Peptides against a protein of PDB entry 6RO1. Designs and how they scored, part 119

Target 1, 216 residues: chain A of PDB entry 6RO1
Amino acid sequence: LGKEIEEYIHKPKYCLPFLQPGRLVKVKNEGDDFGWGVVVNFSKKSNVKPNSGELDPLYVVEVLLRCSKESLKNSATEAAKPAKPDEKGEMQVVPVLVHLLSAISSVRLYIPKDLRPVDNRQSVLKSIQEVQKRFPDGIPLLDPIDDMGIQDQGLKKVIQKVEAFEHRMYSHPLHNDPNLETVYTLCEKKAQIAIDIKSAKRELKKARTVLQMDEL

## One batch from the design tools (peptide; made by RFdiffusion4, then SolubleMPNN)

Design b2_p22_3_s4 (from b2_p22_3, 8 letters changed)
Fold by OpenDDE base, seed 5:
Structure b2_p22_3_s4 (fold): chain B 216 residues (1-216), chain A 22 residues (1-22)
Amino acid sequence: as target 1 above (216 residues)
Amino acid sequence: SKKEELEKKIKEIEEEQKKKLE
């Protein structure tokens, strides 16, 4: 269900209006999970489909991500890799295809104007970590319906299934079964995503008000 | 409400970040 929601969120039709500088986003590329990063900018690239010759625009977002120092030594020829859990890593601006965004937060940070200095990039990591400390249940997500305005009936059905699953999970006292921990961890991750969606729905209705106030 | 508390926390984070950049 989480993956099904991701398939809607990463579509340029829906996410581009929310990819402003400072927006928190989660990036995943195949087996590489970069975790939470910060949008720096985005650009439209012309692409030609090899089989049809049709113009299919690609969208590239530059995201400040925590990368391994090992990958940076080879960065001239190799793709950036995420920092290991035990590694400090280094924040780097990485060009990311928009379809690799696994989540978009309601949170938007202020970022340094000049990201060339390492210290300025690392300061953003400290800011992300501070946000994570303030949200122990996870960084709040944009609501795809209330915040992003997605009208797709397929997504509405997915959200309804998630909400129904959450309601069932909270209504059943799954107290006593030890095999529940693994199901609970997966269900808690899904429920946390749905709670994060519900909390983010609540937050973004207000953040739209703040963004509208900054444009006034 | 929990919503208002979260919005307050977000606003506080944004204000703190703004002050650090200023």
Scores: peptide ipSAE 0.046, ipTM 0.675, DockQ to the pose 0.568; fails the geometry check
Fold by OpenDDE base, seed 3:
Structure b2_p22_3_s4 (fold): chain B 216 residues (1-216), chain A 22 residues (1-22)
Amino acid sequence: as target 1 above (216 residues)
Amino acid sequence: SKKEELEKKIKEIEEEQKKKLE
């Protein structure tokens, strides 16, 4: 169900209006999970489909991501890799295809004007970590319906299924079953997505405020 | 509501960040 929601969120027609500089986004590329990063900029690139002669727009978002220093040394030929859990890593501006965004937060940070200095990029990591510390249950997500305005009936059905499942889970006496932790963690993630969705909708309505973390 | 709690937490973060900038 989470993957089904992601399939809607990463679509340019829905997410582009929310990819402002400073927006927290989660990036996943195949097996590589970069975690939370910060949008720097996005661009529309025209790609010519070789078979149709039609220009299919590719959307690329530049995202500050915590990258492995090892991968950066080979950056001339290799894609950036996420920092290892035990590694400090280095914040780098990475061009990311929009469809690789796995989540979009309601939180928007202030970013340094000049991201060329490593210290300025690393300051953004400190800001992300502070946000994560304040949200132990996870960084709040944009609501696809209330915040993003997605009217797709398929998504509404998915959300209704998630809500119904959550309601059943919260109403079900299985709260005492230890085997529920895995299902509960998945459902809490989904419920937290739905709650974060509803919360992010209210907060996006209120918090068009860019969090000024540049002065942190 | 959990939503109101999250809104409160975000507001608290914004206020704390604002205070650190002051």
Scores: peptide ipSAE 0.028, ipTM 0.647, DockQ to the pose 0.157; fails the geometry check
Fold by OpenDDE base, seed 1:
Structure b2_p22_3_s4 (fold): chain B 216 residues (1-216), chain A 22 residues (1-22)
Amino acid sequence: as target 1 above (216 residues)
Amino acid sequence: SKKEELEKKIKEIEEEQKKKLE
C-alpha cells in the first residue's frame, strides 16, 4: 500500500509543484537506495517516443544525494552509487528522473547558493541528519490528498482500505489468540504493509500540519 | 499536540539553517 501511494506521488502531474529547491526527497534507483536528499533544481527535457513520434517530456530533478566516494572517481562514465552505511560518503548533485522519487517530505531546507565547494554540500548532509534526529519516527511526508491535491479515486480507496484495516486490527479479538504467530508471518507482510501505510499516514498527517503552517 | 511539536521542530530547523547561511 505504501508502494501504491508511491506510484501516485512520483508522477510529474502531481509532484512537480513540490520540487522546489531545498525540498527533502527520497531517491531509489532499482536496488540503490540513496535515502533522503535535497532538491537543487528540476528541468523538463523534450523526448520523442521513437515508435509513435509522440512528445513524451522527461522530467529530471537535480538532487543533492549522499554518494559513495568510489562511484565519484568513475563519475564521468558510471552512475552515482549510494554511500554505504559505514562510510562518510560525499554529497553530490545527481540528475534523477522524477519517477525515481520514492518519497517527498513536507520539509524544505535552506541550501547554500554555491554547491560547488564540498564543504557547502556536506553542510546540507548535516542539516538532513539534524532533521532526522528531530523526527525519530521518520521525516514527515507530504499528504498526497491534502498537500499534493491528488484527486485520484484509486488513491482514495487505498487510503480508505488502510484506515479500515487499522480499525480492524485494533478491534479484532485475535489479539488474544496464540495462533497469531503463523497468521503473523502472512500478516507480517500485510501488517508490514499496514505498518508502512500507517507510518505513511502518520507522516502524512504530520506533513499536512507543516504545509498548513506555510499557508498561515 | 504532537502536531504543534512537529511544527515547532521544523521551524527551529529552518531558523537554524537560515542563521548558518547568513
Scores: peptide ipSAE 0.030, ipTM 0.628, DockQ to the pose 0.567
Fold by OpenDDE base, seed 2:
Structure b2_p22_3_s4 (fold): chain B 216 residues (1-216), chain A 22 residues (1-22)
Amino acid sequence: as target 1 above (216 residues)
Amino acid sequence: SKKEELEKKIKEIEEEQKKKLE
């Protein structure tokens, strides 16, 4: 169900209005999970489909991502790779196809005007980490309906199913299996967390609160 | 400030979450 939502979110039709500089986004490319990065800019590239000759515009978002230092050495020929969990990595501006965005946050950060200095790029990582600390249950996501304004009935049905499933999971505590109580308590906690996150997201949206880097 | 209010709310949420984990 989460994947089904992602299929809507990463569509240019829906996500482009939200890809402003400073927007937190998650980037996944096949097996490579870059985690949370920050949008720097986006561009529309003209592309011609090789087989049909049809114009298929490619949307490329430049995202500041934590990359492996190993991948930087071969940056001229090789795609950027995510930093290993034990690696410090380096924040790099990476061109990313918009469909590789796995999540879009309601949070926007102020970014340095000049991202050429490594210190300026690394300061953004500190800001991301601070946001992550403030949201231990996960960085708040844009609501696809309320925030992104997606009117697709398929998505509405998916969300309704998720809500119904969540409601059923919460209304029907699986029987007194102590493991199920633990899972249920975890699920309830996760759901309450999700509700609290949704509430916090709504408040963040209402507040139009752009977190300034100097204040993180 | 609106920021301080938000930070306060975040802190309150964090404290509530911490209490629920205890």
Scores: peptide ipSAE 0.023, ipTM 0.476, DockQ to the pose 0.034; fails the geometry check

Design b2_p22_4_s1 (from b2_p22_4, 11 letters changed)
Fold by OpenDDE base, seed 2:
Structure b2_p22_4_s1 (fold): chain B 216 residues (1-216), chain A 22 residues (1-22)
Amino acid sequence: as target 1 above (216 residues)
Amino acid sequence: MINYTKQIALGKKLGPDYKVYV
């Protein structure tokens, strides 16, 4: 259900009008959950499909994200990694493909005009944390139908299922359906396992590439 | 996804460009 909503909202035809500076967005790249970040800018890059010569525009959004300091040391060669829960991390402007946006907030922050100073970037983290404190049930979202103008009947059906599901969850005290928490935890665990497998495959590919370079 | 309806309801209440200064 949540992933099915994401498949609509991250489409450029729907989300681009809402990728203004200061927009809160949630970024997830496979196993790497960056959580909530702030849009700095977006760009349309011309991409030519290697096999067809067809122009396939890539949409990249620059998002200020909390990154691990370890990942920043290798920033020239390695993709930024999210800060660990126990890590303070550092706010960095990360170029993100638009399809990696998992949520788009109705909230827009005022951001510093100059994000080159670390202190200015870290001030935005404080602002995100303050917004999260103000909204303990989760950061407000754009309505995919009313705000984003998505008329797709598939999305409407998914939203109706989510509403009916959440209504049942609130109407039945959480104590009565241990199976539902187990199904969610199993779905999350299955998603995490799929991510861990993909991460392990990437590490194995990196290790093979390094070993091949040492044998040359 | 436990609070989606609440998050949407808040988004609707605040509007699509709710500006926060912190």
Scores: peptide ipSAE 0.676, ipTM 0.957, DockQ to the pose 0.608
Fold by OpenDDE base, seed 5:
Structure b2_p22_4_s1 (fold): chain B 216 residues (1-216), chain A 22 residues (1-22)
Amino acid sequence: as target 1 above (216 residues)
Amino acid sequence: MINYTKQIALGKKLGPDYKVYV
């Protein structure tokens, strides 16, 4: 269910109006959970699909993320990695593809104008941690329907299922209905499989084009 | 995803551009 919501909210047509400086966003990349970061800026890059010559615009958001110090030493050649739980880490401005946003908060922080000094970047981490303390049940989210204006009936049905699930969990905390955990796990697996099928179809389409280029 | 409904309800209460100074 959560992953199904993510597949809507990270679409550029919905999220771009909300990627203002200071917006809290959650970033996740291929098992690397960076947690909550802060939007600095976004850019639209022209990209040409290698297979069709069709213009496919890439949207990149610069996000302040808590990164491991090890990944920073190799930052010229390696992708940033999230700080380990017991690591202090360092806040870095990381270019993130918009589809790697897993959540978008209703909250915006005031950020320093100059993020070149380490102390200014680390101050933003303190601000994120203070917001997390103020909201122990989790950071406030934008409503995908009412705030983000997503009119997709599929999304509305997913949200209604989440609401009904959470309502049952809170109304009957002692009824760990094993069916509810199973339905949730099945919905997460189904959402992951749908992502994996889309990824595999994209890779297969790329591989077919490489084969067509080797036959010319 | 145990608190999604609470996070959304709080987001609605605070508004889509809730500015926090910390």
Scores: peptide ipSAE 0.679, ipTM 0.958, DockQ to the pose 0.632
Fold by OpenDDE base, seed 3:
Structure b2_p22_4_s1 (fold): chain B 216 residues (1-216), chain A 22 residues (1-22)
Amino acid sequence: as target 1 above (216 residues)
Amino acid sequence: MINYTKQIALGKKLGPDYKVYV
């Protein structure tokens, strides 16, 4: 269910108006959870699809993220990796594809104007940590419906299911209904399978377009 | 514990542009 909400909110159509400097966002890339970072800016990159000549705009958001020290050493050749839980890490401005945003906060931080000094970047980590302390139940989120204006009936149904699930979970704290964890795990597996099917269909479409180019 | 409903309720309470200086 959470992943199904993520698939709506990370769409450029919905999230771009909220990618202002200082916006708290959560970033995930495959197995790498960067946690909460801060938007510095965003850019629209023109990408030309090789096969259609159609402009497919790529949206890249520069996010200040807590990265491992190893990521700094390999920054020329490797993608940034999240800091380990017990690692202090270093705050780095990382270019992130907008579809890697897993959550968007209602909170905006004041950020230093110059993020080139390490101390200025590390001050933002302290600010994130202070916000996390103020919100022990988790950082406040934008409402996908009321704040982000997403009118999709599929999203509304997903949110209603989450609300109904959380209500049941809070009303029955001792009944971890093994069926509810199973339903969530099944919904997450189904969402993952749907992502994998969408990925496989995209790869199959790419492979078909490559095969069509090899037949020309 | 999933806290999505709480996080949304707090977001609604604070508004979509809640500025924090820390």
Scores: peptide ipSAE 0.676, ipTM 0.956, DockQ to the pose 0.628
Fold by OpenDDE base, seed 1:
Structure b2_p22_4_s1 (fold): chain B 216 residues (1-216), chain A 22 residues (1-22)
Amino acid sequence: as target 1 above (216 residues)
Amino acid sequence: MINYTKQIALGKKLGPDYKVYV
């Protein structure tokens, strides 16, 4: 259900009007959850499909994201990695493909005019953290129907299912059942372990490829 | 816990360009 909503809101035809400087957006790339970041700007890149010669425009949004310090030490060619939950991290302007936006907030921050100084970038992290404190139930979202103007009947049905599910969950006397929280926590842990195993397998494959090149 | 409906309700209340000074 949540992922089905994401498949609508990240489409350029819907989200581009809302990618103004200071917009809070959530960024996720496969197993890498960057959490909430701030839009700096967006650009349209012309791409030509190799097989059809058709123009396939790529939309790239520059987002100020909390990155791991380890990912900053690796060459400018490596993709930025999200900061670990326990890590302070460093705020970096990261070029993000628009389809990697998992949420778009109704909130816009004032951002420093110059983001080259580290202190100016880190001030924006403090601003994000303050917004998160003000909204303990989660950062406010744009309405995909009323604000974003998405008229798709499939999306409306998904939203209605989410609303009905949440209403049942909150109205159920067993909502405070420690077993439900335990099951959700176990499901989240299982999902995280599955991501970590997939990442470790990718790293092991990369390490083997490097070792095979040093043996040649 | 899914709080989508609450997040949308807050977004509607604040408007699509809720400016925050921090």
Scores: peptide ipSAE 0.663, ipTM 0.954, DockQ to the pose 0.635

Design b2_p22_4_s2 (from b2_p22_4, 12 letters changed)
Fold by OpenDDE base, seed 1:
Order: structure tokens, then C-alpha cells, then sequence
Structure b2_p22_4_s2 (fold): chain B 216 residues (1-216), chain A 22 residues (1-22)
């Protein structure tokens, strides 16, 4: 369901009007999750399909992304890699194909006019982190219908299914059970007690084995 | 939950854009 929504929003016909400088976007390339970055610019590249001669335009968005410092050393020959969670990383402007946008935020930042200085790029990371801090439940997304104006009936059906699923999940008696936190806490306590009983039984078995060796 | 409608209080909503001054 979430992935099915992504297949609509990353289409150039829908997302291009929203790829203004400062727009927060999430970038994912296969196994590489860059997380949230900031749009700097976009360009249309002419591409010709080799088999049909048809013009298939490629859309490239320049996104300021948190990259690993290791990948930047080889940046002349290798694609930039995302910073590890424990790594500070460095903000770098990366050309990204539009279909690699996994999310588009309603948030648009003010960005420095000159992104050549590293300090200006790193200031944008601080701004992203401050936005994330202000939105603990996640950075707000553009509504694909209300904000992006997507009229596709397939998308509307997907959204209706998501909403109906969420409504059923939140309306489920187990979810509204005030004992659910108590049940989770009891399940965690029971799991911890089961670990502690298993450790205590191992220690008791060791102590009995030592006592049996001293009686020999 | 897909939070499409988070009222961001800290910026000006300009159409579909929530401009945040940070």
C-alpha cells in the first residue's frame, strides 16, 4: 500500500511542480536510504530509447543529501553513498533520478544561495534535524490528492484502502484496550522473567555441578 | 499513519508549501 502510493508521487507528471528549491524529499536507491534531503534544482535531460528512437525524457533532481565521507573521496567514479546512522556524514548535492524519490514533504526550507561552502551545506542538515525534532511522528508529506492534485482513480482506491485499514486497526478493541500497554509491559516482563528463570536455572545447574565436584 | 495533514505551526502555508524559517 505505501509503495503503491510512492509509484504515483514519483511520476514526473505529478511531482515536478513540487520540486522547487528547498522542498524536503526522501531519497532511496535500492538498498541505499539517504533519508530526508533538500531539493536544490531539477533538469530535464533528453534521452532517446535505443530500440524505438522515441524521446524518453529523463528527469534529474539535484538533492542535497547526507553522504558518507568515504563515498565522497571516490565521488569522481563512484555514486555517493548515504551516511551511516552513527556517522556525521557530509551534505552533498547529488543528482537523483526523479523515480528515486520515495517521499515528498509539504515542508519547504530556505536554503543558502551558495551551496559550494561545506558550512552552508551543513547548515541545511541542522535545519532538517530541527524539522525532524519538531515532527516526532515524522516529517509531514504532501497529500497526493489535495496538495498534488492527482486525480488517478487507482490512487484514490489505494488511499481508501489505507484509510479503511487504519480505521479498522485504530478501532480494533485490542488497540483501544487500555490494558494493551499493560499487556505489552506484561509480555515484556514475562519475557524478561522467562530469561531470568532460564539464567537462574543455568546458574543453579552450575552451582550443583560445582557442589557435586566438591563432594567428589 | 501517513501524516499528510500535520499542521506545521512554525511556518507560513503558501499553497501546498509549508515554508519553514529555521
Amino acid sequence: as target 1 above (216 residues)
Amino acid sequence: SINYTTQIKLGKKLGADYKVYI
Scores: peptide ipSAE 0.174, ipTM 0.726, DockQ to the pose 0.270
Fold by OpenDDE base, seed 2:
Structure b2_p22_4_s2 (fold): chain B 216 residues (1-216), chain A 22 residues (1-22)
Amino acid sequence: as target 1 above (216 residues)
Amino acid sequence: SINYTTQIKLGKKLGADYKVYI
């Protein structure tokens, strides 16, 4: 089901209008999961099919991705690799084939105009991490029907199956377990408390900076 | 669950886009 939706959303005819600078996208290449990155731009490359001479345009999206520092040393010859979980990594602009986009978010960030400085690229990682903290249940996706306007009946049938499955799952007596609602409400409360603690820490930091300015 | 419910408490929805300034 999720993979079947991906097969529609990564088609250039559907996704290209949404590949604006600052769009959050997930990138996965086989075993390499980069997670959430940010679209910088896209380009259409003329490609000729080797056997038919038919024009098969390749769509390449430049995505700012968290890469391993090790993979960047050989960047002239080797594909960038995702940062390890324990690694800080470095944000790099990576050319990605559009079919490697596993998800497209409704979130669009403001990004620095100049991504040449490392600090500007790393600032975008901080922004992604802040979005992830604001969405504990996951970064919101573009709706393929309502947001992307996909009219394909195959996709509509997949979505209907997902909705019917979700409805059955949520209507299951185990979802009416007050313990599960308490776990979800506790997770939502914990997420909201984490946001509120962070906002309070920001206001406390601002208040301390103002107090330090009044003591100078 | 693929949550397409874009209630961004902290972004302005502009069409299909939630523009977030962080």
Scores: peptide ipSAE 0.212, ipTM 0.762, DockQ to the pose 0.216
Fold by OpenDDE base, seed 4:
Structure b2_p22_4_s2 (fold): chain B 216 residues (1-216), chain A 22 residues (1-22)
Amino acid sequence: as target 1 above (216 residues)
Amino acid sequence: SINYTTQIKLGKKLGADYKVYI
């Protein structure tokens, strides 16, 4: 279910309008989870499909990511690696294929104009960490329907299944562990807040769509 | 849980964007 949503949101036709500078994005490349980074820029690369000769544009997003210090030494020959959990790491601008974006946040940060100084890059890490502290339940995501405007019926069905599953999971009290009840109550509150927020977004989007229709 | 949140504590929602001043 979560992975099925990811397969929609990482598509260039949906995500490119939201890859503005300062956008928080989560990057994952196979086994390498970089966690949350910040969009710096994106570029379209001309690519030719090897089997068809057709132009298949590659979209590369430059993301400021927390990388291991080892990634600095071999930057010309080796792919950047995520910082270890116990490592401070260093924030680096890494070119990432758009399909490696596992999540897109509603959060946009103000970023320094010059990211060449290490201190400017590390300041962005402090800002990400502060966002994470403000969102203990996880950094808020863009709603693929309400924020990203994805109209795909398959995605709508997936989201409905997720919402129904979450509702069922929260409606079944696991009676046997008081620590579980606390976690579930927090999860239920989180789910309810997410629903209320989604409803408020839909109303705001409807109001904007009406305003845009009156200007046409 | 898919955390689709619109209320960023200390952010202004500008369209789809929550601009956070940190």
Scores: peptide ipSAE 0.130, ipTM 0.711, DockQ to the pose 0.284; fails the geometry check
Fold by OpenDDE base, seed 3:
Structure b2_p22_4_s2 (fold): chain B 216 residues (1-216), chain A 22 residues (1-22)
Amino acid sequence: as target 1 above (216 residues)
Amino acid sequence: SINYTTQIKLGKKLGADYKVYI
């Protein structure tokens, strides 16, 4: 369910109006969870689909992310890696494809105008950490309906299912059950499997489309 | 829990933006 919402909110059609400088966003790339970062800028890149010649614009958001110091040494050849939990890390401006945004916060920070100095970038990390302290239950998210104005009926149905699930969960005796964490973990695993199946089906559809083109 | 509340612990957001000075 949460991941189904992510599939809507990371679409450029919906999220671009909210990618203003200072917006808190969560970035995840495969196994690399960068956690919360701050939007600096975004850009539209012209891309041409190989098979149709159609313009398929890629959107890249520059995000201040806490990166490992090791990844910075290899930054010329390797993608930035998230800082380890116990590592201080360094805040870097990382170009991120918009579809890698896993969450968008309602919180918008004031950021330094010049992010070239390390101290200015590290000050933003202190600001993120202060926001996290002020929101112990988690950084507040943009409402995809009320804040983002998404009118998609599929999303509305997903949200209604989430709300109905949350209401049932909070009203259920299991809400105080020590096994609740186990149930959540199982629900998250099931949701991950459902996404992986959907991804695999999309890849299979793409592979079939490529095979059909090789047969023409 | 997905926290989509318009009223957050630090106050009420104005529109889509909760601007924080830190």
Scores: peptide ipSAE 0.155, ipTM 0.712, DockQ to the pose 0.425

